# Peptides against a protein of PDB entry 3EFO, part 3

Target 1, 262 residues: chain A of PDB entry 3EFO
Amino acid sequence: SQLADLYKSCETDALINFFAKSAFKAVLHQPLKVIREILVNQTAHMLACYRKNCASPSAASQLILPDSMKVLPVYMNCLLKNCVLLSRPEISTDERAYQRQLVMTMGVADSQLFFYPQLLPIHTLDVKSTMLPAAVRCSESRLSEEGIFLLANGLHMFLWLGVSSPPELIQGIFNVPSFAHINTDMTLLPEVGNPYSQQLRMIMGIIQQKRPYSMKLTIVKQREQPEMVFRQFLVEDKGLYGGSSYVDFLCCVHKEICQLLN

## One batch from the design tools (peptide; aimed at target 1 Q62 K70)

Design b1_p10_1 (made by RFdiffusion4)
Pose (drawn by RFdiffusion4):
Structure b1_p10_1 (pose): chain A 259 residues (1-239, 243-262), chain P 10 residues (1-10)
Amino acid sequence: SQLADLYKSCETDALINFFAKSAFKAVLHQPLKVIREILVNQTAHMLACYRKNCASPSAASQLILPDSMKVLPVYMNCLLKNCVLLSRPEISTDERAYQRQLVMTMGVADSQLFFYPQLLPIHTLDVKSTMLPAAVRCSESRLSEEGIFLLANGLHMFLWLGVSSPPELIQGIFNVPSFAHINTDMTLLPEVGNPYSQQLRMIMGIIQQKRPYSMKLTIVKQREQPEMVFRQFLVEDKGGSSYVDFLCCVHKEICQLLN
Amino acid sequence: LDEPTVHTIP
């Protein structure tokens, strides 16, 4: 009968999986604007209830989120930015219908990765003694002109290359000497390489391991290349609203529920 | 992924 126990026991990934499927089913029944509004308001409602009933007294300038829901807003914003609940500019209806379908079948492990892609820094990789590098936030702010990154959501795998990308690596991987020497349209498996091209292939394997679909590798050269598509998977940035924007929005309506 | 439980919004 206590609300504190309800919240202390929640799982964001499980909640996100439900909201996603619930919203994606509703796409075939209601205006998308109506669906997004329900999502945002339900999110503000859940948090406002916690604020007025469980949270110890705190200043109004603060937005209080339970531990169980620390990253719920970030993921909810990712759902709202997703092309299934978004619109016309680019992204075919065939792409929307397809993604809408893929999510309807997903388990928790799949939906977690689908809505928050895994960004791995590759240029800072520890040679032959690896075990998959620490992940980095899904934002351009964590990319470096000197860096090479791996981005996966379970369906796509992007190998991102910065402009000042170390030629040493571009050689040990693409067998070519320089950055401008790589052609994106040749997105096939590169072998050779003794320390790195192997250590990279090792992590590309470990990533695919538990994943049902074999991912489509897409190489992205930084500055003005296909990168436009890649930017979509940096879900923390604006690309809908940014993570911070959404957070700013939820607080407004939580306050509107004046308490 | 981790985020703070309290956000101060100016």
Fold by OpenDDE base, seed 1:
Structure b1_p10_1 (fold): chain B 262 residues (1-262), chain A 10 residues (1-10)
Amino acid sequence: as target 1 above (262 residues)
Amino acid sequence: LDEPTVHTIP
């Protein structure tokens, strides 16, 4: 059907860019609660329309997402959890204004990365490979105490180290004997010169490539206080300021779809 | 061509 073809042609990243800019414009003249409700409603309506007109019959307990929009809910939830749309006194007006202006000028690729960061398992690097490691979902459940992860959202870059990260990798990256010896105040990795260090630097360079902003590097140790800041970028988890996890948001969207169709 | 993602909601 023509409608099915339309859904196939949809690009989630473009939609999120559009919704973000529309919402961030609307904050100037509409209550935040209304804006959030509109975004959820729009999401539900699009998915309800797909289920009604394009999807094969399925049980009511199942949420069906077209391939082109399979990640729409997660990005939408990230948008909803952005400080610009949150009604929390802990978020300063200046921070809201700053992020609003940033997003208003972002292209599709920039906004996609901004709302959903790349999280790369650095501890799995093959020094002989020229390929980037496959990104994992931005959730604490995907981290490992034995792992080292690089997170980037186009503005910030974090190198997260598990408490049980391999000493050989720590030595390779930082040229120190153990986790305890890592200086988290550094914003640049030392040039150790071994293959692993060189590959990590290459990966960081690739991530930084073609990005409009230079990403500051923050070294984060698991279970230290600065890890809390890092966890805010694990966007699929429950937000610090009351935002929903991705799973909870899916339930919310599903409920609304059912209300629209039944 | 359209491979939908299905999530079961409890």
Scores: peptide ipSAE 0.063, ipTM 0.717, DockQ to the pose 0.458
OpenDDE base, seeds 2, 3, 4, 5: peptide ipSAE 0.056, 0.056, 0.059, 0.058; ipTM 0.755, 0.728, 0.703, 0.696

Design b1_p10_1_s1 (made by RFdiffusion4, then SolubleMPNN; from b1_p10_1, 3 letters changed)
Fold by OpenDDE base, seed 3:
Structure b1_p10_1_s1 (fold): chain B 262 residues (1-262), chain A 10 residues (1-10)
Amino acid sequence: as target 1 above (262 residues)
Amino acid sequence: MEEPTVFTIP
């Protein structure tokens, strides 16, 4: 069917880019609440149409997505949780304006990474392997107190250190004896020169590759105040300023779909 | 038709 073909050819990253730019343009003329509602409704409507016209019958408790849109909800939630679409006094007008302009000029690939960061478990690096570590979901549940993680969204880069990070890795990366000795004010990793350090730097270089902006590195220690900023990029969790978790958003979308179909 | 992704909503 024509609808089946449409959903088959649909690209989530392109849709998110479109929705983001459309929404960010609309903020100049429409209330944020209305914009957010429109985005949710559009998401639900597309998925409802799929369920009605393309998907096989299923239980009412199931959310059915075409494979091409399997990550649409998570990206849409990330968009909804962006500071541009949040009316909170804690977010400065300048920050909203800045991010708005950035996204308005982003290509599809850039916006995808921007809304859903890459989170890499650096502590799992094997110096003998040329393979990059597999990214994990952007949630606190995927972090480990014993781990070291690199997060990047195309604009910012964070190196997150668990309170129980391996001393040998700390020594390898920072050339200091312990977690407590790490200087979080640095924006560049030291040139330690060992294989692990070199590999990490290589990975960082790969991440930076083909990005239009140079990502500033922020060193973050677990349980220190600056970690709060880092946690804002764990986009599948509840947002600091009222955004929903991914799970909660799925429930919301499902509810909306059911309302459309009943 | 393509295989759908199914989430069970709690």
Scores: peptide ipSAE 0.199, ipTM 0.791, DockQ to the pose 0.409
OpenDDE base, seeds 1, 2, 4, 5: peptide ipSAE 0.185, 0.184, 0.185, 0.180; ipTM 0.786, 0.793, 0.786, 0.794

Design b1_p10_1_s2 (made by RFdiffusion4, then SolubleMPNN; from b1_p10_1, 4 letters changed)
Fold by OpenDDE base, seed 2:
Structure b1_p10_1_s2 (fold): chain B 262 residues (1-262), chain A 10 residues (1-10)
Amino acid sequence: as target 1 above (262 residues)
Amino acid sequence: MEEPTVIEIP
């Protein structure tokens, strides 16, 4: 069917780019609440249409997503949680304006990374492998106190270290004996010269490549104050300024779909 | 058509 073909060809990253730019343009003329409602509504309508016309019958408790849109909800939630679409006094007008302008100029790939960062388990690096570590979901639940993670969204890069990070890795990365010795004020990793360090630097370089902006590196120790900033990029978790977790958003979308189909 | 993603909603 024509609809089935449409959903097969759908590119979520392109949709998110479109929705983001549309929403961010609309901010100038419409209330934020309305914009958010429109975004949720559009998401629900697209998925409701799929469920009604393309999907096999399923239980009411199930949210059915076409494969091409399997990550639409998570990206949409990320968009909804962006400071541009949040009306909170804690968020400055300047910050909203800045991010709005940034996104308005972003290509599809840029916006994809911007809204949903890469979170890489650096502690799992295999120096004998040329493959990059597989990204994990951007949630605190995927972090480990024993782990080291690199997060990048095209604008910021964070190296997050668990309180129990392996000393050997700390030594390999920072050339210091322990977690406590890591200087979080540094914005550049030292050139330690060992294979692990070189590989990490290579990965960081790859991530930085072809990005329009140079990503600032922030070293983050677990349980220290800067971690709060880092956690804001764990986009599947509940937002600090009123955004929902991914799970909560799924429930919301599901409810909306059901309402549309009832 | 590819198998859809099914998410169980509580």
Scores: peptide ipSAE 0.348, ipTM 0.874, DockQ to the pose 0.432
OpenDDE base, seeds 1, 3, 4, 5: peptide ipSAE 0.344, 0.339, 0.330, 0.336; ipTM 0.872, 0.871, 0.867, 0.872

Design b1_p10_1_s3 (made by RFdiffusion4, then SolubleMPNN; from b1_p10_1, 3 letters changed)
Fold by OpenDDE base, seed 3:
Structure b1_p10_1_s3 (fold): chain B 262 residues (1-262), chain A 10 residues (1-10)
Amino acid sequence: as target 1 above (262 residues)
Amino acid sequence: MEEPTVITIP
């Protein structure tokens, strides 16, 4: 059917870009609450239509996503949790204005990365491989105290270090004897010259490629104050300023779909 | 038809 073909050809990244720009334009003349409700409603309607017309019958407890839209909910939740769409006094007007203008000029690839960062387990690097490590989901549950992770969203880059990061990796990356000796005020990694350091720098370079903005590097130690900023980019977790976790959002969307269909 | 993603909602 034409409808089935439509869902098959759907490009989620393009949709997210469209919804983001539409929502951020609407901020100028509509209440934030209304905009958020519209976004959730649109998400639910698209998925409800699929379930009704394209999907095989399934249990009421199941959320059915076409393959082309399997990541739509997580991106939509990220959009909803963006500071531009939040009415929190802790977020400055300047910050909202800044991010709004940034997104309004972003292409599809840029906005995708902006809303859902890359989170790479650097501690698993194979220095003999030219392949990038597979990104993990942006959640605290994917971090480990023994791990080192690189996060990038096209604007910011973070190197997160677990409290139990391997000393050999610390030495390899920073040329210091231990976690405690790492200077988090630095914005550039030292050129240590060993294979691991070189591989990490290569990865950082690849991530920076084709991005319109130069990403400043922030070194983050687990359990130190700056980690709070880093955790804001773990977008699948519950937001600091009232945003839902991805799981909570899925429940919300599912509930609305059921209401539309029953 | 492509195989859909199914998520069980608790």
Scores: peptide ipSAE 0.307, ipTM 0.857, DockQ to the pose 0.423
OpenDDE base, seeds 1, 2, 4, 5: peptide ipSAE 0.294, 0.304, 0.305, 0.304; ipTM 0.851, 0.856, 0.856, 0.858

Design b1_p10_1_s4 (made by RFdiffusion4, then SolubleMPNN; from b1_p10_1, 4 letters changed)
Fold by OpenDDE base, seed 2:
Structure b1_p10_1_s4 (fold): chain B 262 residues (1-262), chain A 10 residues (1-10)
Amino acid sequence: as target 1 above (262 residues)
Amino acid sequence: MEEPTVIDIP
């Protein structure tokens, strides 16, 4: 069917780019609440249509996503949680304006990375491999106190270090003996010269490659104040300023889909 | 069409 073909060919990243730009344009003329409702409604309608017309019958408790849109909800939630669409006093007008303008100029690939960062387990690097480590989901649940993670969203880059990060890796990356010795005021990694350091730098270079903006590197120690900023990029978790976790958003979308189909 | 993703909603 035409609908089946449509969903098969759907590109979620393109949709998110479109929705983001549309929403961010609408901010100038419509209340944020309305914009958010529209976005959720559009998401629900698309998925409800799929469930009704394309999907096999399933339990009411199940959310059914076409493969091409399997990550639509998570990206949509990220969009909804963006400061541009939040009316919290803690978020400055300048910040909203800045991010709005940024996104308005972003291509599909840029916006994809912007809304859902790459979170890479650096502690798992194989110095003998040229492959990038597989990204993990952007949630605190995927972090470990023993781990080192690199997060990048096209604008910011964070190197997050667990309190129990391996000293040998710390030595390899920073040329210091322990976690406590890491200077978080640094915005550049030292050129230690060992294979691990070189590979990490290479990875960072790859991530930075073809990005329109130079990403600022922030070294983040677990449980230190700057980690709060880092955690805001764990987009699947509950947002600081009223945004839902991915799980909560799924429930919300599911509920709305059910309402549409009832 | 590929197998859809099914998520159990609590």
Scores: peptide ipSAE 0.384, ipTM 0.887, DockQ to the pose 0.440
OpenDDE base, seeds 1, 3, 4, 5: peptide ipSAE 0.368, 0.378, 0.373, 0.377; ipTM 0.882, 0.886, 0.885, 0.886

Design b1_p10_2 (made by RFdiffusion4)
Pose (drawn by RFdiffusion4):
Structure b1_p10_2 (pose): chain A 259 residues (1-239, 243-262), chain P 10 residues (1-10)
Amino acid sequence: SQLADLYKSCETDALINFFAKSAFKAVLHQPLKVIREILVNQTAHMLACYRKNCASPSAASQLILPDSMKVLPVYMNCLLKNCVLLSRPEISTDERAYQRQLVMTMGVADSQLFFYPQLLPIHTLDVKSTMLPAAVRCSESRLSEEGIFLLANGLHMFLWLGVSSPPELIQGIFNVPSFAHINTDMTLLPEVGNPYSQQLRMIMGIIQQKRPYSMKLTIVKQREQPEMVFRQFLVEDKGGSSYVDFLCCVHKEICQLLN
Amino acid sequence: FDFPTVYTFS
């Protein structure tokens, strides 16, 4: 009968999986604007209830989120940014209908990765003694002109290359000497390489391991290349609203529920 | 990842 126990026991990934499927089923029944509004308001409602009933007294300038829901807003914003709940500019209906379908079948492990892609820094890789590098937030702010990154959501795998990308690596991977020497349209498996091209292929394997679909590798050269598609998977950035924007929005309506 | 449970707005 206590609300504190309800919240202390929640799982964001499980909640996100439900909201996603619930919203994606509703796409075939209601205006998308109506669906998004229900999502945002339900999110503000859950948090406002916790604020007025469980949270110890705190200043109004603060937005209080339970531990169980610490990253719930970030993921909810990712769902709202997703092309299934978004619109016309680019992204075919065939792409939307397809993604809408893929999510309807997903387990928790799949939906977590689908809505928050895994961004791995590759240029800072520890040679032959690896075990998959620490992940980095899904934002352009964590990309470096000197860096090479791996981004995966379970369906796509992007190998991102910065302009001042170390030629030492571009050689040990693409077998070519320089950055401008790579052609994106040749997105096939590169072998050779003794320390790195192996350590990279090692983590590309480990990533695919638990994943049902074999991911489509897409190489991205930084500055003005296909990168436009890649930017979509940096779900923390604006690309809908950014993470911070959404957070700013939820607080407004949480306050609107004046308490 | 480390995210706060309390966000302060100005």
Fold by OpenDDE base, seed 2:
Structure b1_p10_2 (fold): chain B 262 residues (1-262), chain A 10 residues (1-10)
Amino acid sequence: as target 1 above (262 residues)
Amino acid sequence: FDFPTVYTFS
């Protein structure tokens, strides 16, 4: 059917970009609560339409997504959790204005990265490979105390170190003997010159390529205070300011779809 | 990674 073809060809990243810009424009003349409700409703309606007209029959307890839109819910939740759409007093007007302005001028690729960061397990790097490691889901559950992860969202770059990250990797990256010796005040990695260091720097360079902004590097140690800032970029987790986890959002969307179809 | 297309809720 025509609808089926539409869903198959849907460019979800472009759609999310559109929703983001539309919402961020709407904040100038509509209450935030209304904007959030509209976004949820739009998500639910799109998926309900798919369920009704395109999807194969399935149990009512299931949320069914077309393959082309399998990332729609997570991005929509990220959008909903963005500070521009939150009215918490802890978020300054300047911060909201700044991020609003940024997103309003972002292309599709930029906004995609902005709303859902790349989280790369660099502790798994193969120094003999020129390929980037496969990104993992942006959730604390995907981190490991033994791991080292690079997170980038187009504006910020974080290097997260687990408390039990391998000393040999720490030495390879920072040229220090242990986790405790890592200086988190630095914003640049030392040029250690070993293959691992070079590979990491190459990866960072690739991530920085074709990005309109130079990403500042922040080194984060697990369980230290700055990690709380880092965790806010783990967008699938529950937000600090009342934003839902991805799981909770999925549940919400599912309920809304059921209401629309029942 | 890849996101699933089906979620089941109890």
Scores: peptide ipSAE 0.668, ipTM 0.956, DockQ to the pose 0.892
OpenDDE base, seeds 1, 3, 4, 5: peptide ipSAE 0.664, 0.663, 0.656, 0.665; ipTM 0.956, 0.956, 0.954, 0.956

Design b1_p10_2_s1 (made by RFdiffusion4, then SolubleMPNN; from b1_p10_2, 4 letters changed)
Fold by OpenDDE base, seed 2:
Structure b1_p10_2_s1 (fold): chain B 262 residues (1-262), chain A 10 residues (1-10)
Amino acid sequence: as target 1 above (262 residues)
Amino acid sequence: MELPTVYTFE
């Protein structure tokens, strides 16, 4: 059917970009609550239509997504959790205005990275490989105390270090003997010169390449205060300012779809 | 990353 073809060919990344810009424009003349409701409803309606007209029969307890839109819910949740669509006193008007303007000028690729950061397990690097490590889901559950992760969203770059990250990697990256010796005030990695350091710098360079903004590097130690800022970018987790986890959002979307179809 | 297309709820 025409609908089936539509869903198969859907460019979800472009759709998310459209929703983001539409919502961010709407904040100028519509209440945030209404905008959020519209976004949820749009998501539910699109998926309900798919379920009704395109999807194979399945149990009512299941949320079925077309393959082309399997990332739609996670990005929509990220959009809903963005400070532009939140009205909390902890979020300054200037910050919301700043991010609003940023997104309004972002292309599809930039907006994807902005809403859902790349989280790369740096501790798994193969120094003999020129390939980037596979990104992991942006959730605390994907972190490990023994790991080192690089997070980038086009504006910020974080190097997160677990409390039990390997000393040899710490030495390789920072040229210091232990986790405790890492200076988190640094905004640049030292040029240690070993293969691991070179590989990490190469990866950082690739991430920075073709990005419109220069990403400032923040070094984050697990369990230190700055980690709280880092965790805000773990977008699949529950937000600090009322944002839902991805799991909770999926549940919400599923319920809405059921209401639409029943 | 890979996301599933089916989620099951109670």
Scores: peptide ipSAE 0.626, ipTM 0.949, DockQ to the pose 0.896
OpenDDE base, seeds 1, 3, 4, 5: peptide ipSAE 0.613, 0.619, 0.616, 0.621; ipTM 0.947, 0.949, 0.948, 0.949

Design b1_p10_2_s2 (made by RFdiffusion4, then SolubleMPNN; from b1_p10_2 with F1M F3L)
Fold by OpenDDE base, seed 2:
Formats: C-alpha cells, structure tokens, sequence
Structure b1_p10_2_s2 (fold): chain B 262 residues (1-262), chain A 10 residues (1-10)
C-alpha cells in the first residue's frame, strides 16, 4: 500500500529535525506543556497509524515500530528532554534561548547528533585499525568503571574516565601515572605522541570535522562533580529536570497508542 | 543506531 511504502521510506532523522524546529518555534507562542503534548501526540498518532494499517498483527502488549522509524521514540524523548522544552528554574532563559537558536539553524545531521550524542568506548581502540569504535547507547548502563568513553553532540565533547580506567591508557592519553593525576581543568589533550594518543586525537578530529561549532572538550572523572553535567548527555537515562528515561517514554508511547486504537 | 522494532510491555 501507499501508506506502507511511506513508512518504509520515512526519513526519521529529517522528521526529528522538523519536529524540533517546529517545537522550538512554537515555544514563543504556546505553553511548553502544550508543545510537549503535541509532540507526544504526533509520535503516538504516527505509530498508531502504522500499527493499525501497516504492521503485522501482534499482541496489544507490544509496541511495533517500522524499521525506518525505530529511532523515532528515542529521538523524540531526547527532544522532549531538551532544555528548550523544559520550564525549570534551574534552567536559565539564556540557555534555552541559546539552544533554541542553535537548533533552528541546524541541518538534519547536526540535529541528529545534537539530540542523540555519540558515545564511543575509547578504551577499546585498536591502534592497528582505522575504523572508529562503534558507538554505544547513551546510558549509564553502558559505561564501565574500567572504561574510557568519548561523548560528543556537536557542541560539547566529554572524555569520561572510569575510576578504574586502565593505567596504561591513562599514561597513553594524558602522560600521567594514574587516574588521580589527571587534570580535569584541561580542555585539550596533551600531544603525547604514542599511537594510542594519536589515534584518539584523530578520532576527536574526525568527530569535530565539518561540525559548525568547535566542541569544547571536558575531561570528566567518574564520581567527580563535573560528571553530573556529563550524565545529562546520557539521554536514554532519566533526566535531572523532569525528563523521562527512554524506557519510560516507550511505555508512555505504547499506552498512548493503545488508547488511540482501543 | 541498532534499535529493536518490537517492545513488549506487561
């Protein structure tokens, strides 16, 4: 059917960009509550339509997504959790205004990265490989105390160090003896010169490449205060300022779909 | 991003 073909060809990343810009435009004239409800409603309606008209029969307890839109819920949740769509006293008006303006000028690729960051397991780097490490899901559950992760969203870059990060990697990256010696006030990695350091710098360069803004690098030690900022970019987790986890959002979407169809 | 297309809720 034409409808089935539509869902198969859906460019979800472009759709998210559209939703983001539409919502961020709407904040000037509509209450945030209404905007959030509209976004959830639109998501639910699209998926309900798919469930009703395109999806194979399945149990009512299941949320069924077309393959082309399997990332829709996670991105929509990220959008809903963005500071522009949150009204909390902890979030400054300036910050909301800034991010609103940024997103309003973002292309599809930029907005995709912005709403769902890349989280790369740097500790798994193979210096003999030219391939970038595969990104992991943006959740604390994907971190490890023994790991080192690079997070980037086009505006910010974080290098997260687990408390038990391999000393050899610490030495390789920072040229210091141990985790405790890492200076988190630094915004640039030292040019140590070893293959691992060079590869990491290359990866960072690739990530920065063709981005409209220079990403500020923040070195984050696990369990230190700056980690709280970092964790806000783990977008699949529960947000600090009222945002839901991805799992909770999925549940919400599922319930909404059920209400629409039943 | 490799995400499932089916989620089951109780």
Amino acid sequence: as target 1 above (262 residues)
Amino acid sequence: MDLPTVYTFS
Scores: peptide ipSAE 0.644, ipTM 0.955, DockQ to the pose 0.886
OpenDDE base, seeds 1, 3, 4, 5: peptide ipSAE 0.629, 0.637, 0.632, 0.637; ipTM 0.952, 0.955, 0.953, 0.954

Design b1_p10_2_s3 (made by RFdiffusion4, then SolubleMPNN; from b1_p10_2, 4 letters changed)
Fold by OpenDDE base, seed 3:
Structure b1_p10_2_s3 (fold): chain B 262 residues (1-262), chain A 10 residues (1-10)
Amino acid sequence: as target 1 above (262 residues)
Amino acid sequence: EELPTVYTFE
């Protein structure tokens, strides 16, 4: 059917880019509450249509996504949780204006990375491999106290260090004996010169490649105050300013779909 | 990103 073909060929990343720009344009003349409701409604309607017309029969308790849109909900939630669409006094007008303008000029690839960052387990690096480590889901549940992770969203780059991160890796990256000795005020990694350090620098270079903005590096220690900023980029978790977790959003979307179809 | 296409809710 035409509908089935449409869903199979859907470019979700382009759709997210469109929704983001549309919403960020609308904030100038529509209440934020209305904009958020529209975005959720659009998500639910698209998926309801798929379930009604294209999906194989399944239990009402199930949320069914076409393969082409399996990332739609997570990106939509990220969009909804963006500071531009949140009416919180803790978020400055300048910050909203800045991010609004940034997104309005972003291409599809840039906006994709912006809304859902790359989170890479650096502690698992193979110094003999030229491949990037596989990204993990942007959630605290994917972090480990023994791990070291690199996060990038096209604008910011973070190196997160677990409290129990291996001393040998700390030595390899920072040339200091322990976690406590790491200086988090630095914005550049030292030139240690060992294979692990070189591999990390290579990865950082690849991430920076073809990005329109130079990403400043922030070193973050687990359980220190600056980690709170880092946690805001764990987009699948519950937001600091009232945004939903990905799981909660899925539940919300599912309920709305059921309401549309029943 | 690798995500499922089916979620089951109670």
Scores: peptide ipSAE 0.598, ipTM 0.940, DockQ to the pose 0.889
OpenDDE base, seeds 1, 2, 4, 5: peptide ipSAE 0.553, 0.594, 0.564, 0.547; ipTM 0.934, 0.940, 0.935, 0.930

Design b1_p10_2_s4 (made by RFdiffusion4, then SolubleMPNN; from b1_p10_2, 3 letters changed)
Fold by OpenDDE base, seed 2:
Structure b1_p10_2_s4 (fold): chain B 262 residues (1-262), chain A 10 residues (1-10)
Amino acid sequence: as target 1 above (262 residues)
Amino acid sequence: MEVPTVYTFS
């Protein structure tokens, strides 16, 4: 059917870009609550239509997503959790205005990265490989105290160090004896010169490549205060300022679909 | 990003 073909060909990243810009435009003349409700409603309606007209029969307890839109919910949740769509006193008007303007000018690829960051397990780097490490899901559950992770969203770059990060990697990256010696005030990695350091720098360069803005690097030690900022970019987790976890959002979407169809 | 297409809720 034509409808089935539509869902098969759907470009979810472009759709998210559209929703983001539409919502961020609406912020100027509609209450945030209404905007959020519209976004959830649109998501639910699209998926309900798929469930009703395109999806194979399944139990009512199941949320069924078309393959082309399987990432729609996670990105929509990220959009809903963006500071532009949140009205909290902890979020400055300037910050909302800034991010709003940024997104309004972003292309599809930029907005995709912006809403769902890359989280790379740097501790798994193979210096003999030219391949970038595979990104993991943006959740605390994917971190490890023994790991080192690089997070980037096109605007910010974080190097997160677990409290039990391998000393050899600490030495390789920072040229210091231990985790405790890492200076988190630094915004640039030292040019240590070893293969691991060079590879990490190369990866960072690749991530920065063709991005419209230079990403500020923040070194984050696990359990230190700056980690709280970092954790806000773990977008699948519960947000600090009222955003839901991805799991909770999925549940919400599922319930909304059920209400539409039943 | 590899994510499921089916989620089951109780």
Scores: peptide ipSAE 0.666, ipTM 0.960, DockQ to the pose 0.893
OpenDDE base, seeds 1, 3, 4, 5: peptide ipSAE 0.655, 0.662, 0.658, 0.664; ipTM 0.958, 0.960, 0.959, 0.960

